# Ledger of designs, part 6: peptides against a protein of PDB entry 3HUF

Target 1, 320 residues: chain A of PDB entry 3HUF
Amino acid sequence: MWIIEAEGDILKGKSRILFPGTYIVGRNVSDDSSHIQVISKSISKRHARFTILTPSEKDYFTGGPCEFEVKDLDTKFGTKVNEKVVGQNGDSYKEKDLKIQLGKCPFTINAYWRSMCIQFDNPEMLSQWASNLNLLGIPTGLRDSDATTHFVMNRQAGSSITVGTMYAFLKKTVIIDDSYLQYLSTVKESVIEDASLMPDALECFKNIIKNNDQFPSSPEDCINSLEGFSCAMLNTSSESHHLLELLGLRISTFMSLGDIDKELISKTDFVVLNNAVYDSEKISFPEGIFCLTIEQLWKIIIERNSRELISKEIERLKYA

## One batch from the design tools (peptide; aimed at target 1 S44 K45 K76)

Design b1_p9_4_s3 (made by RFdiffusion4, then SolubleMPNN; its pose is not in this set)
Fold by OpenDDE base, seed 4:
Order: sequence, then C-alpha cells, then structure tokens
Structure b1_p9_4_s3 (fold): chain B 320 residues (1-320), chain A 9 residues (1-9)
Amino acid sequence: as target 1 above (320 residues)
Amino acid sequence: DLEENNALD
C-alpha cells in the first residue's frame, strides 16, 4: 500500500494510506477518500492529482507498487517528483519511494510503498477477497511468490494444515485468516487520518499459532531441524520441495517408487510422498525404507524431539 | 474557491 507522510507539518503531522483511486491534492481541499489537504501558502488551492492504480498480476510476483500517477493541475510553479518536473500530461511512477514537491513548498510529501502481497491457499477465498483487496492496493494470488508478505490459511475445522500453509510458515510469511481480511475491509475511512490504524497482522498471526497445535512456536524451531538427514521425494509439488529444503534435508527427486533401488535405500533415510501416492502405493513400498507423507512428517517436525522421533521410525523399518 | 490554482507565493 502507498503511505504518505510529509515534512513541515504540511500534512498536519499525519500519515495516511492511499488506496487505489484518484486524489485531488491542494491547500483548499478537505481530507476525504478523494482529497488530500496540504497546508502551505506555497501550494495551490487545487495543486495536483494523484491517481493510484489497482495492482497488476506482475506486482504480486515482484512486490512492486501500484502505479502512482501525478498530474499538475496547471499550477504556477508546477509539481516535481524525485526532483523531476512532472510533465504537462502527467507522469506515472513505479518507484517505491516518491518525493513529491508541490510548487515552491520547501517541504515534500514523501510517498513510500509498504509491500503487502497476500497469497491465498484456497482459490475460493481468493475469489471472494481479491476484488476488495485489490481496491486496497494489495496484490493477491495463489502461486508461491517471493514477494508474498501474508498468507491466508484455509481454516477448516479439524483439518490438518496444508503444505502451502506449512511452507508459508517456514518462509516466515505472516499467516492470517479471514478475520484479518474482514478487519482490513473496515479501515478505509479511519486510515485517511491515521495510517497506524491498520490492523496488526502479527497479532492475528500470533493468535493463529497460539490457538492451533499444528504450529510450532516459531519457524526457527523447524528450519534445519532435520539437517543431516536425507530423503527421497516422489510426486510432490515445488512447495513441498522447498519445504523439505527449509527443514535442512538433502533431497533426491524421483518419478516412481520403482526408481528406489538398494543403493538409494542405503543412502536415504526416508521417502516423502504426497497423500495420493501414499494411499495408492502403500502396499508396494520398498522394504527397508520409511515412507511418509508431508503431513506425517510435519506432525513429527513440530515435536521438540523431532530428530529422535524420525530416527526411531527409520530404525524400526530397517529391522522389520 | 477550489478552482483557483494560484499559490500565495
């Protein structure tokens, strides 16, 4: 989201969030969803127009800002952005930091992009929330992205967390739920006056972890917790691979259980399967190797003695 | 007068 602040109290010492939309900026406008009052004698009554576009799909993957357009409203002294005069027809900016100078005002409006990209684990939830979040200037998507800052877990009562949720957690993404999204939807008016009134996603995240025994206390409890172990990975997603890497596992990828020969068994501690393969092929698992799902692995990983637990399971099957 | 785009300075 775009946040604006200013020097010299020209914004009355307040910061505000600029959502996608059009804003008239000037001395003689009243602060609302479409106007930004700037208090300076050097600023025209109606000085500039800011237009913030809705996020693009590219913005979701890059964490780039919503496009910020600035147009001078035919003022005497013009408008500058990052020391460059705004063109007569206006200019568009994709920089994360904008110093906006209105006329001869010695104080600048500082616009900065606070990166917020929300990944959804569930396409139905994405469909439900994407429009509203885009109107907040928040890129949304389903696919893994390095730009993701927040992850919406699918809350189904009594279900295990998904691989996506596990991975998001290990990536130190702030996990949120629909309750946080509901709170976000209510803040549009209040944040005009005070950007700090945005709901705290970290508080939501803490509550999720506290109230769900499927999460360890921190990602650090799991990261590299299986360092020194080796696994074979079969028919798993890219997220699954990355998750296993974050656990510190040495990973070998195979296409079929038939690829697991005696040599591989001698070098591999366990095999990680997706649920479908596990359920369908459990009768044909190679002898002498521990096979488990990611969900089963996760249940072990969240335990304090995860290494000992895994070692016991490995040993149990070697001598069976 | 919101139409006036003149600054005082």
Scores: peptide ipSAE 0.040, ipTM 0.732, DockQ to the pose 0.517
OpenDDE base, seeds 1, 2, 3, 5: peptide ipSAE 0.037, 0.038, 0.037, 0.041; ipTM 0.736, 0.736, 0.730, 0.725; seed 5 fails the geometry check

Design b1_p9_4_s4 (made by RFdiffusion4, then SolubleMPNN; its pose is not in this set)
Fold by OpenDDE base, seed 1:
Structure b1_p9_4_s4 (fold): chain B 320 residues (1-320), chain A 9 residues (1-9)
Amino acid sequence: as target 1 above (320 residues)
Amino acid sequence: ELEENNALD
């Protein structure tokens, strides 16, 4: 989201979140959802127009800011952004930091991008929330992205957490739920005067972890916990692969159980399968190798003695 | 520096 601050108390010492929309900026406007009052004698009554666009799809993957448009409202001394005069028809900016000078005001409005990018675990939740979040200037999507800051887990009663949730946890993405999304939806009015009123997602995350036994205490408890082990994985998802990498595993990939030959078995401690293959083909598992699902692996990984547990399972099947 | 009145014309 865009946040503005200013020097010399021209914004009354307040920081403000700017959501997608249009703002008239000037000395003689009243602060509201479409106006930003700036207090200086060197600033016109109506000086500039700021327009913040909704996030693009590209912004979800890059973590780039919503496009920030600045137009001077035909003032005597103009408007500058990053020491450059704004063009007659206005200019658009994608820089994460903007120093906006209104006329000859010695104090600048500083706009900076606070990265917030929300990944959803399922398309239904995305469909429900995307429009609202985009109107807050928050990029949203389903696919894994290095730019994601938050992850919305799907809460189904009695179900195991998804691979997406597991991976989000291990890569230290802040996991959130619908309660946090609801809070985000309500802050729009309150943050006009104080950007600090934005709810802290870390508190939501802490509560999720505390109240759900499917999570370890920290990602650090799991990261590289299986260093030195080797696995073979059915090539199904990138998230599964990345998850196993974060566990410190050496990974071989295969497309079918028929690809699991003696050579692969000789260098592999266990085989990771998706649920569908595990359930349908369990009777045809190769002899002498431990096969499990990601969910079964996760249940082991979250235990303090995960290495011992895995070793025991490997041994049990090698000597059976 | 006299903050010049940057009024819109």
Scores: peptide ipSAE 0.044, ipTM 0.750, DockQ to the pose 0.127
OpenDDE base, seeds 2, 3, 4, 5: peptide ipSAE 0.041, 0.041, 0.042, 0.043; ipTM 0.750, 0.732, 0.754, 0.714

Design b1_p9_5 (made by RFdiffusion4)
Pose (drawn by RFdiffusion4):
Structure b1_p9_5 (pose): chain A 301 residues (1-255, 262-274, 288-320), chain P 9 residues (1-9)
Amino acid sequence: MWIIEAEGDILKGKSRILFPGTYIVGRNVSDDSSHIQVISKSISKRHARFTILTPSEKDYFTGGPCEFEVKDLDTKFGTKVNEKVVGQNGDSYKEKDLKIQLGKCPFTINAYWRSMCIQFDNPEMLSQWASNLNLLGIPTGLRDSDATTHFVMNRQAGSSITVGTMYAFLKKTVIIDDSYLQYLSTVKESVIEDASLMPDALECFKNIIKNNDQFPSSPEDCINSLEGFSCAMLNTSSESHHLLELLGLRISTFMKELISKTDFVVLNGIFCLTIEQLWKIIIERNSRELISKEIERLKYA
Amino acid sequence: EELEENNEE
């Protein structure tokens, strides 16, 4: 999401999260859901218009920011963005850092993008919540993305967690649920500062894994728990390969060396396992000679 | 007139 702050006291020492929509910025305007007051001698009463476009699907995958537009409102001393004078018809910016000078004000309004892209585990969940999050400037999606910062697991209805959840846990993504989304549905009209929504997501994640037999204590204990082992799978997606890599496995992708060298076959007279079955062992026992002894029992037998 | 008022310091 987009955030602004400034040196000096021109924003009253406060930062602000800007959602998609339009803001009027000036000396004689009051701070509300659509105005930003910036006090300095050279700043016109109504000085600039900031328009932030809602996110595209592509931004969920690239981590790119919502498009940020600035118009100068025919002012006495002009508007610059990253030292470029804003012409009539305005300018649009897709960089993640913007230094915005209003008039001759010696202090710049510094806009920066904080990464936040939310992956859902369920299409019905994505359809229900996507428009809400997009209006906050938060890209969403279902498929795997390297720009995902948070993952919404389904209601753990007393049942096993999905592979998407296991994968998000291993790559150190913050796992959140419906309760955090309900919190996000509170905040569009609000004037809140930088990092206001992020810590609650971490609290939600820490609470989810507590007293939960689908999770171990940390991603750290899960990572490289199967080192020394090897495996094979059919047309491994780069995500499943990365998931198995994170477990410390050696992987052979296939379309007498696929059988005796390879300890087990991971699926979607050879010995086979699902990732769902592999997760049950990856948690269960204690040590390296115990949590990887149950998997060594399933191989010999 | 409106611009003069807007640009008034």

Design b1_p9_5_s1 (made by RFdiffusion4, then SolubleMPNN; from b1_p9_5 with E1S E8A)
Fold by OpenDDE base, seed 5:
Structure b1_p9_5_s1 (fold): chain B 320 residues (1-320), chain A 9 residues (1-9)
Amino acid sequence: as target 1 above (320 residues)
Amino acid sequence: SELEENNAE
């Protein structure tokens, strides 16, 4: 989200979130959803127009800011952004930090981008929430992104957490739920006066983790917990591979169960399968190797003695 | 002009 602050009390000592939309900025406007009052005699009554675009698909992958357009409203002394005069037709900015100087005002409006990028695990939830979140200047998507700051867990009562949720947790993404999204949808009016009124996602995350026994206390409890073990996995989702890497596993990939030869078995402690392959092929698993799903592996990993548990299962199946 | 009245002092 874009946040603006200013020195010299020209913004009345307040920080403000700027959502996608158009704002008239000047000395003689009243603060509302489309106006920003700036208190200085050196600023025109109507000085500039700020236009913040909705996030692009690219912004979801890069964590880049919503495009920030500045137009001078034919003022005597113009407008500058990052010490550069705004062009006659206006200019657009993608920098995360903007120093906006209105005319000869000695104090600048400082706009900075606070990164918030929400990944969804479920396409139905994305379809439900994406429009509202985009109107808050929050990029949204389904695919894994290095820019992702938050992950929406779909809570179906009694369901196990998904691989996407497991991976989001281990990569230290803030896991949120629908309750947080609902709260975000209501803040649009309240944060006009004070950007500090933005709801804390970390509190929501802490509550999710505390109230769900499928999570360890922290990602650090699981990261590299299986260092020194080797697995083979069916070429599944990239998220599954990255999840296993974060556990500290040496990973070999195969395309079919038929590729699991004696050489692979000799170098591999266990095989990780997706649920569909596990359920269909459980009768035809190679002899002398431990096969499990990611969900079964996760149930072991969340235990404090995960290494000992895995070692026992590997030994049990090598001698079975 | 109306424009001057809207500009900074």
Scores: peptide ipSAE 0.110, ipTM 0.825, DockQ to the pose 0.666
OpenDDE base, seeds 1, 2, 3, 4: peptide ipSAE 0.039, 0.036, 0.038, 0.057; ipTM 0.724, 0.722, 0.733, 0.778

Design b1_p9_5_s2 (made by RFdiffusion4, then SolubleMPNN; from b1_p9_5 with E1K E8A)
Fold by OpenDDE base, seed 1:
Structure b1_p9_5_s2 (fold): chain B 320 residues (1-320), chain A 9 residues (1-9)
Amino acid sequence: as target 1 above (320 residues)
Amino acid sequence: KELEENNAE
């Protein structure tokens, strides 16, 4: 989201979130959803127009800012952004930091981008929330992104957490729920006066972890917990691969159970399968190797003695 | 008139 603050008292000492939309900026406007009052004798009554666009798909993957357009409203002394005069038709900016000078005002408006990118675990929740979140200047998507700051888990009562949720946890993404999204949707009016009133997602995350026994106490308890072990995985998802990497596993990939030869078995401690293959082909599992699902692996890795547990399971099936 | 009203004095 875009946040503005200013030097001196020209913004009354307040920071403000700018959501996608159009704002008239000037001395003689009243602060509301479409106006930003600036207090200086050097600023025109109606000085500039700021227009913030909704996020692009690219912004979800890069964590880049919503496009920020500035237009001078035919003022005597113009408007500058980053020491450059704004063109007659306005200019658009994708820099994360903007120093906006209105006329000869000695104080600048400082606009800075605070990255918030929300990944969803399922397309249904994305479809429900994407429009509202985009109107807050929050990029949204389903695919893994290095720019992801928050992850919305699917709350299915009595179901195991998904691989996406497991991976989001291990990569230290803030896991949130529908309650946080609802709260986030209501802040639009309150943050006009104070950008600090943005809800802290960390509190939501702490509550999720505390109330769900499917999470370990911290990601650090699981990261590299299986260092020194080797696995083979069915090539099903990028998140599954990345999850296993974060556990410190050496990973081999295969496309079918038929690709699991004696050489692979000799180098592999266990095989990770998706649920569909595990359930349908359990009778065809190679002899002398431990096969499990990611969900079964997760139940082991969240335990404090995960290394001992996995070793016992490997041994049990080698001697069976 | 609107243009003049917009300029800072």
Scores: peptide ipSAE 0.050, ipTM 0.754, DockQ to the pose 0.768
OpenDDE base, seeds 2, 3, 4, 5: peptide ipSAE 0.049, 0.046, 0.048, 0.039; ipTM 0.738, 0.745, 0.749, 0.685

Design b1_p9_5_s3 (made by RFdiffusion4, then SolubleMPNN; from b1_p9_5 with E1S E8S; failed a check: a repeat of another design)
Amino acid sequence: SELEENNSE

Design b1_p9_5_s4 (made by RFdiffusion4, then SolubleMPNN; from b1_p9_5, 3 letters changed)
Fold by OpenDDE base, seed 3:
Structure b1_p9_5_s4 (fold): chain B 320 residues (1-320), chain A 9 residues (1-9)
Amino acid sequence: as target 1 above (320 residues)
Amino acid sequence: SELEKNNSE
């Protein structure tokens, strides 16, 4: 989201969130969803137009800001952004920090990008929420991105958390739910006047973790917790691979159970399968190796004695 | 003019 602030009293000492939309900026406008009052004699009654675009797909992957357009409204002294005069037709900016000078005003409006990028675990929830979140200037998507700050957990009561949720947790992404999205959708009007009224996702996250026994106390409890162990991975997603890497596992990837030979068994502590393969191929598992799903592995990892638990299972099956 | 209405004092 874009946040504006200014030195002195030109913004009445308030920070304001600018959602996607168009704003007339000037001395003689009233603050509302489409106007920003700036208090200075050096500023025209209607000085500039700010237009913030909705996030692009690229913004989701880069964590870049919504495009910020500035147009001078034919003022005597013009408008500058980052010390450059705004062109007659207006200019567009993708910088995360903008110093906007209106005419000869000695104080600048400082616009800065607060990164918020929400990944969804499923396409249905994305389809439900994307439009509303984009109207808040929040990029949204399904695919993993290094720019993601938040992850929407699918709340199916009584279901195991997904691999996406597990991975998001280990990546230290703030996990949120639909309740937070609902709350976020309601604050749009309130944050126009006070940017501090933006809801803190960390409280939602803390509550999710506290109230769900499927999460460890922290990502740090799981990261590298299986250092020194090795696994073979069959028919898994890229997220599954990255999840296992974050656990500190040495990973070998294979296409079929038939690729697991005696040499591999000798070097591998366990085999990780997706649920479909695990359920269908149980009878075809190689002898002398511990096979499990990511969900089964996760149930072990969240335990305080995860290493001991895994070691016992490995021993039980190697010598059975 | 509308321009005059927009000019800074």
Scores: peptide ipSAE 0.032, ipTM 0.723, DockQ to the pose 0.777
OpenDDE base, seeds 1, 2, 4, 5: peptide ipSAE 0.028, 0.029, 0.028, 0.000; ipTM 0.712, 0.717, 0.715, 0.299

Design b1_p9_6 (made by RFdiffusion4; failed a check: a repeat of another design)
Pose (drawn by RFdiffusion4):
Structure b1_p9_6 (pose): chain A 301 residues (1-255, 262-274, 288-320), chain P 9 residues (1-9)
Amino acid sequence: MWIIEAEGDILKGKSRILFPGTYIVGRNVSDDSSHIQVISKSISKRHARFTILTPSEKDYFTGGPCEFEVKDLDTKFGTKVNEKVVGQNGDSYKEKDLKIQLGKCPFTINAYWRSMCIQFDNPEMLSQWASNLNLLGIPTGLRDSDATTHFVMNRQAGSSITVGTMYAFLKKTVIIDDSYLQYLSTVKESVIEDASLMPDALECFKNIIKNNDQFPSSPEDCINSLEGFSCAMLNTSSESHHLLELLGLRISTFMKELISKTDFVVLNGIFCLTIEQLWKIIIERNSRELISKEIERLKYA
Amino acid sequence: SELEENNEE
């Protein structure tokens, strides 16, 4: 999401989260859902228009920002963005850091993008919530992405968690649920400061894994719990390979050395396991000679 | 007029 703040007291020492839509910025305007007051001698009463475009699907994968546009409103002293004068018809910016000078004001409005892309585990959940989050400047999607910062697990309806959830837990993504999304549906009309929505997501994540037999204490105890073991799988997607790598496994992808060297086969007279079955063991027992002894029992037998 | 008023210091 986009945030602005400034040195001096030109934004009254406050920061602000800017959602997609249009803002009028000037000396004689009041701070509301569509105006930003910036007080300085050289800033025109209505000085600039900031337009933030809603996110594209590509930004969920790249981590790129919503397009930020600035128009100078025929002002006495002009507008610059990153030291470039804003021409008529305005300019658009896809960088993540913008220094915006209004008039001759010695203090710049500093706009910066904070990464936040939300992956859903369920298509019906994505369709229900996507438009809401896009209006806040939050890209969403279903497939794996390296720019994902949060993962929305389905309602854990007293049942096993999905591989998408296990993978998000291992790569240290913040796991959230419907209750946090309900909180996000509260905030579009609001004027709130930098980092206002982020800590609640971490609190939601910390609460989810508490007293939960689908999760261990931390991603740290899960990572490299199967070191010294090896495995094999058919046409491993880079995500499943990375998931198994995070468990410390050696992996052989196939399209007398696929059988005796390899301890087990991971799926989607050889011994086979699903990742769902492997997760049950990855939690269960205690040590390295216990939590990886039940997996060593399933191999000999 | 409006422009001058907008740019008034």

Design b1_p9_6_s1 (made by RFdiffusion4, then SolubleMPNN; from b1_p9_6 with E8A; failed a check: a repeat of another design)
Amino acid sequence: SELEENNAE

Design b1_p9_6_s2 (made by RFdiffusion4, then SolubleMPNN; from b1_p9_6 with S1K E8A; failed a check: a repeat of another design)
Amino acid sequence: KELEENNAE

Design b1_p9_6_s3 (made by RFdiffusion4, then SolubleMPNN; from b1_p9_6 with S1K E8S)
Fold by OpenDDE base, seed 3:
Structure b1_p9_6_s3 (fold): chain B 320 residues (1-320), chain A 9 residues (1-9)
Amino acid sequence: as target 1 above (320 residues)
Amino acid sequence: KELEENNSE
């Protein structure tokens, strides 16, 4: 989201969140959802128009800002952004930091992009929330992105957390739920005049972790916890691969259970399977190797003695 | 008139 601040008292010493929309900026406008009052004699009654676009798909992957358009409203001294005069038809900006000078005002409006990018675990929740979040200037998507700051966990009571949730947790993204999204949707009007009123997702995250025994106390408890072990993985998502890497595992990949030969078994401590393959092929698992799902692996990893637990399971099946 | 009202002092 965009946050504006200003030098001196031209914004009354307040920071303001600018959601996607159009704002008339000037001396003689009243602060509301579409107007920004700027207090200076050097500023025109109606000086500039700011237009913030909704996030693009590209913004989800890059963590880039919503496009910021500035138009001068035919003022005597014009408008500058980053020391450059705004063109007659207006200019669009994708920089994360904008220094906006209105006419000869000695104080600038500083616009800063605060990155918030929300990944969803399932398409249904994305479909439900994307429009509202985009109207807050929050990029949303399903695919993994290095720009993601938050991850929406699907709350199914009594279900195991998904691989996406596990991976998001280990990536140190803030895990949030539908309750937080609801809260975000309600604060839009209240935060117009005070950017500090934006809900802290970290509190939601802490509550999720505290109330769900499927999470360790921190990502650091799991990261590299299986260093020195080797696994083989069958037909898994990129997220599954990255998850196993974050655990410190050496990973071999294979295309079918039939590709698990004696050589692979000799180099591999256990085999990771997806749920469908595990359930369907359980009777055909190679002898002398420990096969498990990512969810089963996760249940071991969240334990304080994860290394000992895995070692015991490996030994049990190797000598059975 | 509108143009004059929009200019700074």
Scores: peptide ipSAE 0.044, ipTM 0.737, DockQ to the pose 0.732
OpenDDE base, seeds 1, 2, 4, 5: peptide ipSAE 0.040, 0.041, 0.040, 0.042; ipTM 0.694, 0.717, 0.727, 0.733; seed 1 fails the geometry check

Design b1_p9_7 (made by RFdiffusion4)
Pose (drawn by RFdiffusion4):
Structure b1_p9_7 (pose): chain A 301 residues (1-255, 262-274, 288-320), chain P 9 residues (1-9)
Amino acid sequence: MWIIEAEGDILKGKSRILFPGTYIVGRNVSDDSSHIQVISKSISKRHARFTILTPSEKDYFTGGPCEFEVKDLDTKFGTKVNEKVVGQNGDSYKEKDLKIQLGKCPFTINAYWRSMCIQFDNPEMLSQWASNLNLLGIPTGLRDSDATTHFVMNRQAGSSITVGTMYAFLKKTVIIDDSYLQYLSTVKESVIEDASLMPDALECFKNIIKNNDQFPSSPEDCINSLEGFSCAMLNTSSESHHLLELLGLRISTFMKELISKTDFVVLNGIFCLTIEQLWKIIIERNSRELISKEIERLKYA
Amino acid sequence: ELEENNEEP
């Protein structure tokens, strides 16, 4: 999401989260859902228009920002963005850091993008919530992405968690649920400061894994719990390979050395396991000679 | 109107 703050007291020492839409910025304007007051001698009463475009699907994968546009409103002293004068018809910016000078004001409005891309585990969930989050400047998607910062698991309806959830937990993504999304549906009309929505997501994550037999204490105890073991799988997607790598496994992808060297086969007279079955063991027992002894029992037998 | 917009304090 986009955030602005400034040195001096030109934004009254406050920061602000800017959602997609349009803002009028000036000396004689009141701070509301569509106006930003910036007080300085050289800033025109209505000085600049900031337009933030809603996110594209590509930004969910790249981590790129919503397009930020600035128009100078025929002002006495002009507008610059990153030291470039804003021409008529305005300019658009896809960088993550913008220094915006209004008039001759010695203090710049500093706009920066904070990464936040939300992955859903369920298509019906994505369709229900996507427009809401996009209006806040939050890209969403279903497939794996390296720019994902949060993952929405389905309602854990007293049942096993999905591989998408296990993978998000291992790569240290913040796991959230419906209750946090309900909180996000509260905030579009609001004027709130930098990092206002982020800590609640971490609190939601910490609460989810508490007293939960689908999760261990931390991603740290899960990572490299199967070191010394090896495995094989058919046409491993880079995500499943990375998931198994995070468990400390050696992996051999196939399209007498696929059988005796390899301890087990991971799926989607050889011994086979699903990742769902492997997760049950990855949690269960205690040590390295215990949590990886149940897996060593399933091999010999 | 333009002059009013560009008026200083």

Design b1_p9_7_s1 (made by RFdiffusion4, then SolubleMPNN; from b1_p9_7, 3 letters changed)
Fold by OpenDDE base, seed 4:
Structure b1_p9_7_s1 (fold): chain B 320 residues (1-320), chain A 9 residues (1-9)
Amino acid sequence: as target 1 above (320 residues)
Amino acid sequence: SLEENNALP
């Protein structure tokens, strides 16, 4: 989201979130959803127009800001952004930091982009929330992105967490739920005066982790916890691969269980399968190798003695 | 007027 603050008292010492929309900026406007009052004699009554676009799909993958348009409203001394005079027709900016000078005001409005990109685990939840979140200037999507900051876990009571949720957790993304999204939707008017009134996603995250025994206490409890073990990965997602890498596993990828010969079995501690392959091919598993699902692996890795548990299961099948 | 909108001197 865009946040503005200013030097001196020209924004009354307040920090403000700017959502997508159009704002008239000037000395003689009242702060509301479409106006930004700036307190300086050196600023015109109506000085500039700020227009923030909704996020693009590209912004979800890049963590780039919503486009910020600045237009001078035919003022005597113009408007500058990053020391450049704004053109008569307005200029658009994609920089994460904007220093906006209104006329000869010695104090600048500083606009900065706080990266917030919300990944959804569930397409139905994305469909439900995307429009509202985009109107907050928050990029949203389903696919993994290096720009993702938050991950919406689908709360099905009594279901195991998904691979997406597991990976999001290990990536140190802030896992949130629909309750946080609901809170986020309610603050739109209050953050006009104070951007600090934005609800803390970390509190939501802490509550999710604390109240769900399917999570370790921290990502650090699991990262590299399986260092020194080797696995074969069959018919899993890219997220599953990255998840296993974060566990410190040496990963071999195969197209089918038939690719696992005796030589590979001798070098591989266990095989990780998706649920569909596990359920369909369990009768055809190679002899002498431990095969498990990623969800079964997750149940082991969240335990404090994960290495011992895995070693025991590997040994059990080598001598069976 | 545009003059009335402008910054004070």
Scores: peptide ipSAE 0.131, ipTM 0.835, DockQ to the pose 0.687
OpenDDE base, seeds 1, 2, 3, 5: peptide ipSAE 0.113, 0.099, 0.117, 0.109; ipTM 0.825, 0.816, 0.830, 0.824

